Peptides against a protein of PDB entry 6FBK. Designs and how they scored, part 20

Target 1, 90 residues: chain A of PDB entry 6FBK
Amino acid sequence: EDTGVRVELAEEDHGRKSTIALRLWVEDPKKLKGKPKDNGAIEFTFDLEKETPDEVAQEMIESGFFHESDVKIVAKSIRDRVALIQWRRE

## One batch from the design tools (peptide; made by RFdiffusion4, then SolubleMPNN)

Design b2_p13_8_s4 (from b2_p13_8, 4 letters changed)
Fold by OpenDDE base, seed 3:
Structure b2_p13_8_s4 (fold): chain B 90 residues (1-90), chain A 13 residues (1-13)
Amino acid sequence: as target 1 above (90 residues)
Amino acid sequence: MKRVFKVSPEIPP
């Protein structure tokens, strides 16, 4: 499923650290129910062992980046990228 | 503590 939200590594992953730098931005705003307040890229650190996509997505909502109705689609975009990174490490 | 988010107007290619 295309969420319209892209998430990429902001650094090279050598498979050694439990934390990774990610960059998130909207590619297709039509996929979102609300309007994001920014059209730039959001960079943040994600702990592969301690944090969850839903938790980070909720924090983005609270920070005002996205409408509350889009929390699940944002979480999915993060989850999908994290899963790919984990699969590549295995 | 609140998570740190760095916002950049530049979207990666």
Scores: peptide ipSAE 0.626, ipTM 0.888, DockQ to the pose 0.855
Fold by OpenDDE base, seed 4:
Structure b2_p13_8_s4 (fold): chain B 90 residues (1-90), chain A 13 residues (1-13)
Amino acid sequence: as target 1 above (90 residues)
Amino acid sequence: MKRVFKVSPEIPP
C-alpha cells in the first residue's frame, strides 16, 4: 500500500557495495499521523547487510524528522525500496 | 555517534 513516503536511490547502484545512498521524503502528508518537521528530502546511507529499515526509521524519529507514531510507516517505505533494490541486484 | 542525515530543501520531481 501507499505509505505517502517515497524513497529513492540518491546514487546509481552498480550492485557492488553493501551500502547504498537513499533519499526519503514525504509525498502525501495525509498518510502520516504526525506532521514532519521538514518538507525536504532526507539523504542517508543504508547498509543492506547490517542495517534494518526499522532501526533507521527509529533513528529518524530520534532526530526529530517524524512523529514516533509514524515509525512503522517510515520503516515500511524504506523496506519496500530496499527490497526492490535487492530484487534488481539478483 | 548518531546517524548522519543530510536534508535537501528540494525534493525530486
Scores: peptide ipSAE 0.627, ipTM 0.887, DockQ to the pose 0.844
Fold by OpenDDE base, seed 1:
Structure b2_p13_8_s4 (fold): chain B 90 residues (1-90), chain A 13 residues (1-13)
Amino acid sequence: as target 1 above (90 residues)
Amino acid sequence: MKRVFKVSPEIPP
């Protein structure tokens, strides 16, 4: 499903580190229940071994990037990209 | 420890 939120690698993935750099931005704001604060790209690191998309999404909300009602859609966006990265690593 | 988020106004193509 299309979440309207796009997540991409912010760096080239060589499949060696457990930590990756990601960029997240809203591509289709109509898919979100709340309105994003600004129209920019959020860059962050993600530990494939220790962190979960849901926890990161919650931290984004706590930082004020998204409304709490959109935690699951944001988490899914991260999860989908992370899963794809993991699949390509295998 | 709060997570570090870097915001860029430029959206990748």
Scores: peptide ipSAE 0.627, ipTM 0.887, DockQ to the pose 0.866
Fold by OpenDDE base, seed 5:
Structure b2_p13_8_s4 (fold): chain B 90 residues (1-90), chain A 13 residues (1-13)
Amino acid sequence: as target 1 above (90 residues)
Amino acid sequence: MKRVFKVSPEIPP
């Protein structure tokens, strides 16, 4: 499902380390219940072994980037991209 | 430590 939130690699992934750099931004604000803090791209690192999309999404909300009602959609966008990256690593 | 979030004003192409 298209969450309206896009997540892409912010660096080349050689599939060698568990930490990856991601970039997240709102592509379709109509999919969100709340109004995001800004319309820029958020870059962050994600540890494939230690972190979860839900925890990262919560941290984004705590930082004020998104409304608390959008935690699930943000988490899903991260989860979906992470899954694709892991599948590509094969 | 708080997670570091770097914000870019422009959306990537």
Scores: peptide ipSAE 0.629, ipTM 0.888, DockQ to the pose 0.868

## One batch from the design tools (peptide; made by RFdiffusion4, then SolubleMPNN)

Design b2_p14_1_s1 (from b2_p14_1, 7 letters changed)
Fold by OpenDDE base, seed 2:
Parts: structure tokens; sequence; C-alpha cells
Structure b2_p14_1_s1 (fold): chain B 90 residues (1-90), chain A 14 residues (1-14)
């Protein structure tokens, strides 16, 4: 499924800490409310033990990075990447 | 979640 939102590791994951650095970017700049919309990405930390994709996505919407209508797309992109990271750790 | 609070330039973004 292509959501148009991409999430990747912003660091090498050695599987030793619960907090990971991630980078998020969108294919369609219209999905971003922040500036600059072109050629930009959001770097953030995610705690694999304490945080959830839905709550993090909601926080990003509240912070003004995305429109409310895109919260589920953002959450899904984070969830898919986090799940992959956790899978590779096991 | 901790973030920069800003959109950063990344040349790898299509």
Amino acid sequence: as target 1 above (90 residues)
Amino acid sequence: MKYTGELIYNPEVP
C-alpha cells in the first residue's frame, strides 16, 4: 500500500536501545503544512516501548506538520516502519 | 516524541 508518506531510520539500528531516530517525508508537498514544503523531511525520535504510531501522528498534526485528514496515513507509515524495525531486531 | 520542530532540507527526498 502506497500512502505517499515514507518513514526511514535516521541512524543505524543496533537493536540495543528503545529510542530510535526516524525521518519522515511525503511524496506530495501538499500534505505538509510546514515550511518549506519542497525537499524537506521531519526528523524525530520514537520510543519503541512507550509511544504508539497513532499518538505520535496525532501529535504531529497538533504541531502543525500535517492536516487532520491525513492523521491515519501518517500513523500507518510510522507503524509500518516501526513494525519492520521490531521484526529485524528479533 | 521529540522532533526538531522544523522541516529540514533533505536532498534524498524525491
Scores: peptide ipSAE 0.050, ipTM 0.607, DockQ to the pose 0.291
Fold by OpenDDE base, seed 1:
Structure b2_p14_1_s1 (fold): chain B 90 residues (1-90), chain A 14 residues (1-14)
Amino acid sequence: as target 1 above (90 residues)
Amino acid sequence: MKYTGELIYNPEVP
């Protein structure tokens, strides 16, 4: 599924920490809210053991980065990247 | 989740 939201590693993953640095950006600038600009991205940490994509996405919405209607799209994009990272760790 | 609170320039964003 092409959500238009991209999530990538913001650091090299050596598989030794439960926390990872990620970077999120959107393909369509119209999905941005608040501070985000056309060529901007959000860098954030994600705890693989304690956090969930849905919770993190909800926090971003509450912080004003995205519209409430896009929470599931943001969550899915985070989930897909996190899953890929975890698979590579195994 | 911890974020910078700032938008970071990303040249890979089209």
Scores: peptide ipSAE 0.048, ipTM 0.602, DockQ to the pose 0.286
Fold by OpenDDE base, seed 5:
Structure b2_p14_1_s1 (fold): chain B 90 residues (1-90), chain A 14 residues (1-14)
Amino acid sequence: as target 1 above (90 residues)
Amino acid sequence: MKYTGELIYNPEVP
């Protein structure tokens, strides 16, 4: 699925920690808030056991990174990456 | 979720 939002590992995953470092960026800079927008990305930690993509996305919106209308797209992109990471850990 | 608090410059972003 092409959401226009990309989420990747910001570190190598050895499958040992419940927390992982992720990097999020968007293809359309107009979807970003903050400074700078050009070539901007967000690096964040995600707890695979305690957090959910939707809650993290909501927090990012509340923090001013995205427009409210894009929360589900952001959440979906995080979810897809997290699911893949968890699958590879099995 | 822990984050930087702002957008960071990533030269690898296409």
Scores: peptide ipSAE 0.046, ipTM 0.602, DockQ to the pose 0.311
Fold by OpenDDE base, seed 3:
Structure b2_p14_1_s1 (fold): chain B 90 residues (1-90), chain A 14 residues (1-14)
Amino acid sequence: as target 1 above (90 residues)
Amino acid sequence: MKYTGELIYNPEVP
């Protein structure tokens, strides 16, 4: 499924630590809440053992990065990348 | 989540 939200590794993953650096960006700039010139990517760390995609997405919405209606799409995009990272670590 | 820096421009979508 193409959500229009992309999540990528912001560092090389050697499978050695539970905290990873990620980058989240949107295909459609309209999905970003803010000024038109704020069309960019969010760099953040994610703890694979302690955090959940839903909670992180909620925090991003509360921080004003996205519209409330997009919380599940954002969460899914994070979840999909995290799942892939965990899969590759097997 | 820990926000680590300023917003950057989106890369080109392949």
Scores: peptide ipSAE 0.050, ipTM 0.611, DockQ to the pose 0.244; fails the geometry check

Design b2_p14_1_s2 (from b2_p14_1, 7 letters changed)
Fold by OpenDDE base, seed 1:
Structure b2_p14_1_s2 (fold): chain B 90 residues (1-90), chain A 14 residues (1-14)
Amino acid sequence: as target 1 above (90 residues)
Amino acid sequence: MKFTGELRFDPEVP
Protein backbone atom coordinates (compact mmCIF):
# COMPACT_ATOMS: atom_id res chain seq x y z
CA GLU B 1 0.00 0.00 0.00
CA ASP B 2 1.26 3.44 -0.96
CA THR B 3 0.67 5.57 2.11
CA GLY B 4 2.81 8.49 1.00
CA VAL B 5 4.92 7.91 4.11
CA ARG B 6 8.29 6.16 3.87
CA VAL B 7 10.23 4.53 6.70
CA GLU B 8 13.75 3.17 6.34
CA LEU B 9 16.63 2.01 8.48
CA ALA B 10 18.97 4.85 9.38
CA GLU B 11 21.70 2.35 10.31
CA GLU B 12 22.85 -1.14 9.45
CA ASP B 13 20.89 -3.76 11.40
CA HIS B 14 23.13 -6.44 12.87
CA GLY B 15 20.24 -8.05 14.74
CA ARG B 16 21.93 -7.62 18.12
CA LYS B 17 19.97 -4.75 19.66
CA SER B 18 16.27 -4.32 20.32
CA THR B 19 16.65 -0.62 19.54
CA ILE B 20 16.98 0.51 15.92
CA ALA B 21 17.42 3.87 14.23
CA LEU B 22 14.73 4.74 11.68
CA ARG B 23 14.10 7.59 9.28
CA LEU B 24 10.64 8.75 8.21
CA TRP B 25 9.65 11.15 5.43
CA VAL B 26 6.48 12.10 3.59
CA GLU B 27 5.99 12.57 -0.13
CA ASP B 28 3.53 15.43 0.38
CA PRO B 29 5.13 18.26 2.36
CA LYS B 30 1.67 19.58 3.27
CA LYS B 31 1.26 16.57 5.56
CA LEU B 32 4.36 17.52 7.52
CA LYS B 33 4.10 20.20 10.19
CA GLY B 34 6.95 22.43 11.24
CA LYS B 35 9.40 24.64 9.39
CA PRO B 36 11.06 24.17 7.10
CA LYS B 37 9.26 21.10 5.74
CA ASP B 38 10.56 20.74 2.18
CA ASN B 39 12.06 17.25 1.78
CA GLY B 40 12.22 16.87 5.54
CA ALA B 41 12.88 13.60 7.33
CA ILE B 42 12.43 12.59 10.96
CA GLU B 43 15.09 10.40 12.56
CA PHE B 44 14.09 8.42 15.62
CA THR B 45 14.91 5.33 17.65
CA PHE B 46 12.45 2.46 17.97
CA ASP B 47 12.59 -0.27 20.61
CA LEU B 48 11.35 -3.51 19.02
CA GLU B 49 10.55 -5.01 22.43
CA LYS B 50 8.93 -2.08 24.23
CA GLU B 51 7.32 0.22 21.68
CA THR B 52 4.45 -0.09 19.21
CA PRO B 53 3.92 1.73 15.91
CA ASP B 54 0.62 3.16 17.17
CA GLU B 55 2.18 4.64 20.29
CA VAL B 56 5.12 6.08 18.37
CA ALA B 57 2.83 7.59 15.73
CA GLN B 58 0.69 9.16 18.45
CA GLU B 59 3.79 10.65 20.03
CA MET B 60 4.75 12.19 16.70
CA ILE B 61 1.30 13.76 16.40
CA GLU B 62 1.53 15.12 19.93
CA SER B 63 4.94 16.54 19.05
CA GLY B 64 3.33 18.42 16.16
CA PHE B 65 4.83 16.58 13.19
CA PHE B 66 1.51 15.40 11.73
CA HIS B 67 -2.23 16.01 11.92
CA GLU B 68 -4.27 13.79 14.22
CA SER B 69 -6.15 12.41 11.22
CA ASP B 70 -2.91 10.93 9.82
CA VAL B 71 -2.00 8.87 12.89
CA LYS B 72 -3.05 5.55 11.38
CA ILE B 73 -1.19 6.16 8.13
CA VAL B 74 1.99 7.01 10.01
CA ALA B 75 1.56 4.01 12.31
CA LYS B 76 1.04 1.66 9.37
CA SER B 77 4.17 2.88 7.62
CA ILE B 78 6.23 2.31 10.76
CA ARG B 79 4.60 -1.09 11.32
CA ASP B 80 5.33 -2.27 7.80
CA ARG B 81 9.02 -1.43 8.06
CA VAL B 82 9.33 -2.88 11.56
CA ALA B 83 7.69 -6.11 10.42
CA LEU B 84 10.24 -6.47 7.61
CA ILE B 85 13.11 -5.86 10.01
CA GLN B 86 11.80 -8.46 12.45
CA TRP B 87 11.24 -10.96 9.63
CA ARG B 88 14.81 -10.57 8.40
CA ARG B 89 16.12 -11.22 11.91
CA GLU B 90 14.46 -14.68 12.05
CA MET A 1 10.32 6.81 20.76
CA LYS A 2 13.33 9.05 21.00
CA PHE A 3 13.69 11.77 18.43
CA THR A 4 17.37 11.67 17.53
CA GLY A 5 17.78 15.28 16.47
CA GLU A 6 16.24 18.13 14.60
CA LEU A 7 14.25 17.71 11.42
CA ARG A 8 16.72 16.88 8.66
CA PHE A 9 16.28 17.95 5.05
CA ASP A 10 17.77 15.78 2.35
CA PRO A 11 17.19 16.58 -1.33
CA GLU A 12 17.61 12.88 -2.17
CA VAL A 13 14.59 11.98 -0.04
CA PRO A 14 11.29 11.88 -1.95
Scores: peptide ipSAE 0.078, ipTM 0.638, DockQ to the pose 0.279
Fold by OpenDDE base, seed 2:
Structure b2_p14_1_s2 (fold): chain B 90 residues (1-90), chain A 14 residues (1-14)
Amino acid sequence: as target 1 above (90 residues)
Amino acid sequence: MKFTGELRFDPEVP
């Protein structure tokens, strides 16, 4: 699926930490709340052992980064990237 | 989730 949300590694992954730095950007700036600048990206850490994409996405909505209607899109984008990272670690 | 900073311009973002 093309969610319009992209999640990438914000650091080199050596496969040694459970916590990874990620970068999230959206194709449509209207999906971001607040005062996002053009081509803005959000950097955040994700604990591969403790956190879930749904919980992190919900936290982002509660923090005011996204509209509630986009929570599933954000969660899916995080999930897909995390899955790929885990795959590459094996 | 730990937010590492402010929303920033990233020239690599399309």
Scores: peptide ipSAE 0.081, ipTM 0.641, DockQ to the pose 0.270
Fold by OpenDDE base, seed 4:
Order: sequence, then structure tokens, then C-alpha cells
Structure b2_p14_1_s2 (fold): chain B 90 residues (1-90), chain A 14 residues (1-14)
Amino acid sequence: as target 1 above (90 residues)
Amino acid sequence: MKFTGELRFDPEVP
């Protein structure tokens, strides 16, 4: 599914730590709240052992980065990338 | 989560 939300590694993953740096980019600038810079992305840490995509997405909504209606899209995008990262680690 | 800031998008992984 093309969610319009892209999540990428913001650092090289050596598979040595549970915390990773991710970068989230929104294809539609209207989905990002605040004053996004041109071609801006949100960099955030994600703990592979303690956090879930849904919880992180909810926190982003609460922080004002996205509209409530997009929480599941954001969560899915994070989940897809996290799953890929975890798969590559195995 | 820990927000580290707004950056220019530059995908690291395809």
C-alpha cells in the first residue's frame, strides 16, 4: 500500500542496538502540521524492543505533527519499515 | 519516541 508516508533509516544499521534513528517524510505536505520546511522530514528514534508503530504514531499526533485521521497511515508506514529492518537483522 | 528535529529528506535505504 502506498501510504504517502515514507520511513527510512536515518543512520546505518549494524544490528547491534535496539534503538534506531528513523526519518519520516510525507509526500503530501498538507499531511504534516506546523511549519514544515521544503522537502522536510521528521527524524526520530525508535526502540525496536519497547515501542510499537501504533504508539509512536499516536505520540506524533499528540505532538501535533499529523492529523488524527492519519494516525493509522503513519503507524503502518513505520511498521512496514520496522518490519523490513527487523527482517534484515535476522 | 524521541524527536531529533526536522531535516531535509534523504532516504538512506531504498
Scores: peptide ipSAE 0.079, ipTM 0.638, DockQ to the pose 0.168
Fold by OpenDDE base, seed 3:
Structure b2_p14_1_s2 (fold): chain B 90 residues (1-90), chain A 14 residues (1-14)
Amino acid sequence: as target 1 above (90 residues)
Amino acid sequence: MKFTGELRFDPEVP
């Protein structure tokens, strides 16, 4: 589904390490809370073995990047990208 | 969307 949140690799994935660099941006700037009204993106690392999309999304909300009502949308977008990365590593 | 590099996030919660 189109969540309006895009998550992409910020680096080439050779499937050699558990930590990956990701970039997250929102199609609708109104969904962003705080500073970013400039269609900016959040660049972050994600440990495929230790971290979960839900916890990372929750931390982003607590940090003030998104509204509380968008936690599940953000988590889903991260999860979908992570799942695709894991799939391609098979 | 363009990335300016201004907004960075490093998860602290494993």
Scores: peptide ipSAE 0.064, ipTM 0.642, DockQ to the pose 0.131

Design b2_p14_1_s3 (from b2_p14_1, 7 letters changed)
Fold by OpenDDE base, seed 4:
Structure b2_p14_1_s3 (fold): chain B 90 residues (1-90), chain A 14 residues (1-14)
Amino acid sequence: as target 1 above (90 residues)
Amino acid sequence: MKFTGELKFNPEVP
């Protein structure tokens, strides 16, 4: 499913750390809160062992990056990318 | 467990 939210690695993953740098951006500027509505992206670290996509998405909402109604979409996008990264590590 | 990673909004990155 195309959620309209893209998540990719912000660094090369050598599979050595439990944390990975990710970059998240939306195709629809309306989903981003705040003044920047152009090619903005959120860069963040994700701990593969300690964090979950749902928790991270919720924190992003609480931080004001997204509307509460988009939490599930954000979480799904993170989950899908994280799952792919984990698969490649195995 | 709460998210502890750093969040940075970069308007210049695609």
Scores: peptide ipSAE 0.194, ipTM 0.704, DockQ to the pose 0.767
Fold by OpenDDE base, seed 2:
Structure b2_p14_1_s3 (fold): chain B 90 residues (1-90), chain A 14 residues (1-14)
Amino acid sequence: as target 1 above (90 residues)
Amino acid sequence: MKFTGELKFNPEVP
């Protein structure tokens, strides 16, 4: 599924810590709330042991980054990237 | 639980 939301590592992952720096951007800038710049991305930390994609996505909505209607798309994109990162660590 | 990470807009190209 092409969500139109891309999530990638914002740092090199050495598999040594539970937190990872991620970068998120959308193909359609209208999915971002506020005043994002044309080539802007959202950078954030994600705790692999304590946080869930749904909680993080909901926080992004409450923080004003996304519309509520896109929360599940954002959560899915984070989940898919996190799963890939964890797979690489094995 | 609640999200405790930092969120910010980065003007750099992804």
Scores: peptide ipSAE 0.193, ipTM 0.702, DockQ to the pose 0.758
Fold by OpenDDE base, seed 5:
Structure b2_p14_1_s3 (fold): chain B 90 residues (1-90), chain A 14 residues (1-14)
Amino acid sequence: as target 1 above (90 residues)
Amino acid sequence: MKFTGELKFNPEVP
């Protein structure tokens, strides 16, 4: 499903590191319940072994990037990309 | 490991 939030690799993944660089931005703000604080992209690192999409999304909300009502949609966006990356590593 | 990130202006974002 289309969450309206896009997550992409910010670097090439060679499948060797547990930590990857990701870029997240709102592609369709109409899909969100709240209004994003900024229209820019968030660049961050994600540890494939230690972190979870839900926890990272929650921290993004707490940091003020998104409205609290959109935590699940943000988490799903991260999850979908992370799952795809992990699948390609197999 | 916890989230660390920042907002960046990206004119290429669709």
Scores: peptide ipSAE 0.045, ipTM 0.623, DockQ to the pose 0.431
Fold by OpenDDE base, seed 1:
Structure b2_p14_1_s3 (fold): chain B 90 residues (1-90), chain A 14 residues (1-14)
Amino acid sequence: as target 1 above (90 residues)
Amino acid sequence: MKFTGELKFNPEVP
């Protein structure tokens, strides 16, 4: 599924810690709120053991990065990347 | 669970 939201590792993952640095950006700038620019990205830390994509997405919305209607799209994009990272660690 | 990570908007990141 092409959500228009891209999430990638902001660091090399050696699989040694539960915390990972991620980078998120959107292909459609209309999905952004606040003061996002075309080439802007959100960098954030995600704890694989303590956090969930839905909670993180909700926090991003509360922070003013996205519309409430996009929470599921953002969450899914994070989830898909996180799942892939976890699979590579196994 | 509460999100405890740090969020930062970086306009310089491609």
Scores: peptide ipSAE 0.196, ipTM 0.704, DockQ to the pose 0.762

Design b2_p14_1_s4 (from b2_p14_1, 7 letters changed)
Fold by OpenDDE base, seed 3:
Structure b2_p14_1_s4 (fold): chain B 90 residues (1-90), chain A 14 residues (1-14)
Amino acid sequence: as target 1 above (90 residues)
Amino acid sequence: MKFTGELKFDPEVP
């Protein structure tokens, strides 16, 4: 499923730490609520043991990055990437 | 020129 939201590793993951650097951007600039909509990207760290995609997505919306209606799409995109990373670590 | 934003997280739930 193509959500239109892309999430990638912003660093090489050797599976040695619980925190990972991620980069998130949207294909459709209309989905970004904040200014620079043309090619905006959000760079952040994610704690694989303490944080959840849903909570992170909620924070992004509360911070004004996305519309409330897109919370589940954003959360899903983060979840899919995080799940893949955790799978690779197994 | 590429716009980049940094978001800080503080989980409410442990």
Scores: peptide ipSAE 0.189, ipTM 0.666, DockQ to the pose 0.095
Fold by OpenDDE base, seed 1:
Structure b2_p14_1_s4 (fold): chain B 90 residues (1-90), chain A 14 residues (1-14)
Amino acid sequence: as target 1 above (90 residues)
Amino acid sequence: MKFTGELKFDPEVP
């Protein structure tokens, strides 16, 4: 599924810690709200053991980065990337 | 669990 939201590692993952740095940006600038602008990206820390994509996405909405209607799209994009990272760690 | 990570907007990051 092409959500229009891209999430990538902002650092090299050596699989040694539960915390990872991620980078998120949107392909459609119309999805941006508040701070995020056309060519901007959001960098954030995600704890693989303590946090969930849904919680992180919700925080981003509350911070004014996205519309509430896009929370599930953002969450899914984070989830898909996180899952891939976890699979590589196995 | 509540998200406690730091969010940072960087317009220079592609």
Scores: peptide ipSAE 0.198, ipTM 0.704, DockQ to the pose 0.765
Fold by OpenDDE base, seed 5:
Structure b2_p14_1_s4 (fold): chain B 90 residues (1-90), chain A 14 residues (1-14)
Amino acid sequence: as target 1 above (90 residues)
Amino acid sequence: MKFTGELKFDPEVP
């Protein structure tokens, strides 16, 4: 499904580190809180072993990046990308 | 772990 939120690897994944650099952007900039610049994206590190998409999404909302109503959409977008990365590592 | 991330300008974002 299309959540309107895109999550991509911000680096090449060699499958050796538990942490990965991710880039997240939204199709509708109005989904971002604050003063989003044109073509704004969030870059962050995700620990594949210690973190969960839902927890990270919640922390993003608490940090002021998104509206509370979008937490599940953000979480799903992260989850889908993380799951794909983990699958490719098998 | 706690989330650490930044909002950045990326001209390559579609």
Scores: peptide ipSAE 0.207, ipTM 0.710, DockQ to the pose 0.429
Fold by OpenDDE base, seed 2:
Structure b2_p14_1_s4 (fold): chain B 90 residues (1-90), chain A 14 residues (1-14)
Amino acid sequence: as target 1 above (90 residues)
Amino acid sequence: MKFTGELKFDPEVP
């Protein structure tokens, strides 16, 4: 599924810590609420042990970065990247 | 160049 939301590592992952730096951007700028505008990207940390993609996505909505209708798309994109990162660590 | 925004959340305490 092409969500139109891309998530990648914002740092080199050495597999030594539970937190990872991620970068998220959308293909359609209309999916971003408020700032950033245009072709912006969002950089954030994700705790692999404590956080869930749904909780993080919901907080991004509440923080005004995305529309509520896109929360599941954002969560899925984070989940898929996190799963891939964890797979590479094994 | 594209703008980058930084997000900083407090970890969820279960």
Scores: peptide ipSAE 0.183, ipTM 0.659, DockQ to the pose 0.095

Design b2_p14_2_s1 (from b2_p14_2, 6 letters changed)
Fold by OpenDDE base, seed 1:
Structure b2_p14_2_s1 (fold): chain B 90 residues (1-90), chain A 14 residues (1-14)
Amino acid sequence: as target 1 above (90 residues)
Amino acid sequence: MRKRTFKVSPEKPL
């Protein structure tokens, strides 16, 4: 599913550490129920062992980047990228 | 818990 939210590595992943730097931005705002701020790209670290996409998405909502109605779509975008990164590490 | 740090960059990657 195309969430309209894109998540990419902010740095090269060598598969050595549990934390990765991610960059997230809206590619297709029509996919979101709310109208997000045009913040450009949001960069953050994600701990592959300790953190969940849902919790990070919730924190983005609380920070005002997205509307609460879009928490699941944001979480999915993070989850999909994280899964891809983990698959590539294996 | 400490607030998560989000760094906002105006330039979007391709």
Scores: peptide ipSAE 0.625, ipTM 0.875, DockQ to the pose 0.724
Fold by OpenDDE base, seed 4:
Structure b2_p14_2_s1 (fold): chain B 90 residues (1-90), chain A 14 residues (1-14)
Amino acid sequence: as target 1 above (90 residues)
Amino acid sequence: MRKRTFKVSPEKPL
């Protein structure tokens, strides 16, 4: 499903590291329950071995990027992209 | 939770 939140690689993935750089931004705000501030794109690292999309989403909420009611949709956005990246690594 | 570093870029990719 279209979460309205887009996640892309912020760097080229050579499949050598467990850590990847991601960029996340709101593409369709009407998909979100809250009204996140449009600060552009959020860049962060994601450890494919140690971290989970839910944990990162929670951290984004705590940082004030999104409303708590949107934690699951944000997590899904990250999960979907991470899955694609991992599948491409196979 | 641990403190995570987020870098905010004002420009959104297309």
Scores: peptide ipSAE 0.628, ipTM 0.879, DockQ to the pose 0.758; fails the geometry check
Fold by OpenDDE base, seed 2:
Formats: structure tokens, sequence, C-alpha cells
Structure b2_p14_2_s1 (fold): chain B 90 residues (1-90), chain A 14 residues (1-14)
């Protein structure tokens, strides 16, 4: 499903660390309810063992990157990428 | 909860 939010690795993943660097940006703002501002690409670390896409998405909301109504779609975008990364690691 | 650091780059990856 196209969330309109793109999430990619900000670094090459060698499958050695539990923490990865991700980059997230809005590709199609029409998919979001809150009219996100063009913040460019947002880079952050994600701990595959301790963190969840939902919590990270919520933190992005609290930081002002997205409207609260878009927390689920942002979380899904992160979740989908994280899942792909984990699948590729195994 | 800990404060998360977000780094913003103006240019988006191609």
Amino acid sequence: as target 1 above (90 residues)
Amino acid sequence: MRKRTFKVSPEKPL
C-alpha cells in the first residue's frame, strides 16, 4: 500500500547492528490528512530490538513533523520498511 | 521516555 511516505536506509545495512539509520520523507502529500510541510528528509536511528514504528511515529508527531491524524500512516511506512530490512537480513 | 533526535536534510534522496 502506498502511504505517500517513503522510508529508506540512510546507511548500508550489513546486518550486524540492532540499530539502523533511516531516512523518511513525504513523497505524496495527498496521502496525508494533515498537509505536512516540506521538511525535507528526516533521518533517525531505529533500534530493531527495542523500538516500535508506532512509538517513533508518535515522537515525530510530538516533534511537529506530522499531524496527529497521520500517526498511523507514518507508523505503517516505518513498519513496512523495517519489515523489509528484517526479511532481507534472514 | 527518552528524547529522540531527528536530523533534517533539505534535499530528499533521488
Scores: peptide ipSAE 0.628, ipTM 0.877, DockQ to the pose 0.771
Fold by OpenDDE base, seed 5:
Structure b2_p14_2_s1 (fold): chain B 90 residues (1-90), chain A 14 residues (1-14)
Amino acid sequence: as target 1 above (90 residues)
Amino acid sequence: MRKRTFKVSPEKPL
């Protein structure tokens, strides 16, 4: 499903470490319920073993990047990318 | 837990 939010690796993944660098940005704001602050691309680290997309999304909301109503769509965007990365590591 | 750091770049990747 197209969330309108794009998430990609900010670094080449060699499958060596549990921590990866991700970059997230809005491609289609119409998919979001709130009006996100288009700050460009948001880069952050994600621990594949310790962190969850939902928690990171919540932290993004707390940081003011997205409206609280969009926490689930943001989390899904992260989850989908993380899943893809995990599949490629398999 | 420490506060998560988000780095914002005005330029979006292709």
Scores: peptide ipSAE 0.626, ipTM 0.875, DockQ to the pose 0.750

Design b2_p14_2_s2 (from b2_p14_2, 6 letters changed)
Fold by OpenDDE base, seed 4:
Structure b2_p14_2_s2 (fold): chain B 90 residues (1-90), chain A 14 residues (1-14)
Amino acid sequence: as target 1 above (90 residues)
Amino acid sequence: MKKHDFKVSPEKPL
């Protein structure tokens, strides 16, 4: 589903590292329950082996990027992109 | 929980 949160690779993925650089931003704020701050794009490293989308999303909430009510939608956005990246690596 | 260095860029790509 369209989460309203977009996640893309921040750099080219050569499939050599377990970590990837991601960029996340709100594309459609109407999809979110809270009222997120306009933080532009958030760039971060994601470890495909050690991290989960839920944990990263929770950290984003704790950092004040999103409201707690949107943790699952943010996590889903990350998960969906990570899945695509993983599938492309295979 | 693992801590990330979240870098904020005002530019939103298309």
Scores: peptide ipSAE 0.637, ipTM 0.881, DockQ to the pose 0.827
Fold by OpenDDE base, seed 5:
Structure b2_p14_2_s2 (fold): chain B 90 residues (1-90), chain A 14 residues (1-14)
Amino acid sequence: as target 1 above (90 residues)
Amino acid sequence: MKKHDFKVSPEKPL
């Protein structure tokens, strides 16, 4: 589904590391319940073995990037991209 | 889980 939040690889993934570099930004703010801060693109590392999309999303909320009501939609956006990346690695 | 250093870029990818 279209969450309105886009997540892409910030660098090419060769499938060699457990960590990946991601870039996240709001593409359709109407999909969000809150009013996200206009932070442009957010880059961060994600450990495929140790981290979960929910926890990363929660940290983004705590950092003030999104409203607490949008934690699940942000987490889903990360999860969907991570799942796709992992599928491509197989 | 590790705390992240979120890098903010004002430019969004096209």
Scores: peptide ipSAE 0.637, ipTM 0.880, DockQ to the pose 0.862
Fold by OpenDDE base, seed 3:
Structure b2_p14_2_s2 (fold): chain B 90 residues (1-90), chain A 14 residues (1-14)
Amino acid sequence: as target 1 above (90 residues)
Amino acid sequence: MKKHDFKVSPEKPL
């Protein structure tokens, strides 16, 4: 499903590192329950071995980027992109 | 849970 939140690689992935650079932004705010601010694109590093999308999403909520009711939507957007990256590495 | 440095860029990519 379209979460309204887009996540992309911020750098080329050669499949050599456990960490990847990601960029996340709101593409369709109507998909979110809260009223997120237009924060532009959020860049961050994600460790494929140590981190989970839920933890990162929760940290974004705590940082004030999204409403608490949208934690699962944000987590899903990260999870979906991470899954695609993992699949392409195979 | 790790503490991330969330860097905000004003321009959204296409």
Scores: peptide ipSAE 0.637, ipTM 0.882, DockQ to the pose 0.808
Fold by OpenDDE base, seed 1:
Structure b2_p14_2_s2 (fold): chain B 90 residues (1-90), chain A 14 residues (1-14)
Amino acid sequence: as target 1 above (90 residues)
Amino acid sequence: MKKHDFKVSPEKPL
């Protein structure tokens, strides 16, 4: 499904580190239940071994980037990109 | 869980 939230690598992934740099932003705000703030792009590191998309998404909500009702949409966006990156590493 | 250091950029990637 199209979440309206886009997530991409902020740097080239050589498959040598357990951490990756990601960039997340809203591409289609109509897909979200809450009205997202115009935060531009959010850059952060993601540990492929220690972190989960749900936990990171929850932290973004707590930081005020998104409404609580959109936590699953944000988490799915991160999960889909992480899975794609993992598949490319295999 | 460890807190993330979110870096916000007003410009979105193309």
Scores: peptide ipSAE 0.635, ipTM 0.880, DockQ to the pose 0.842

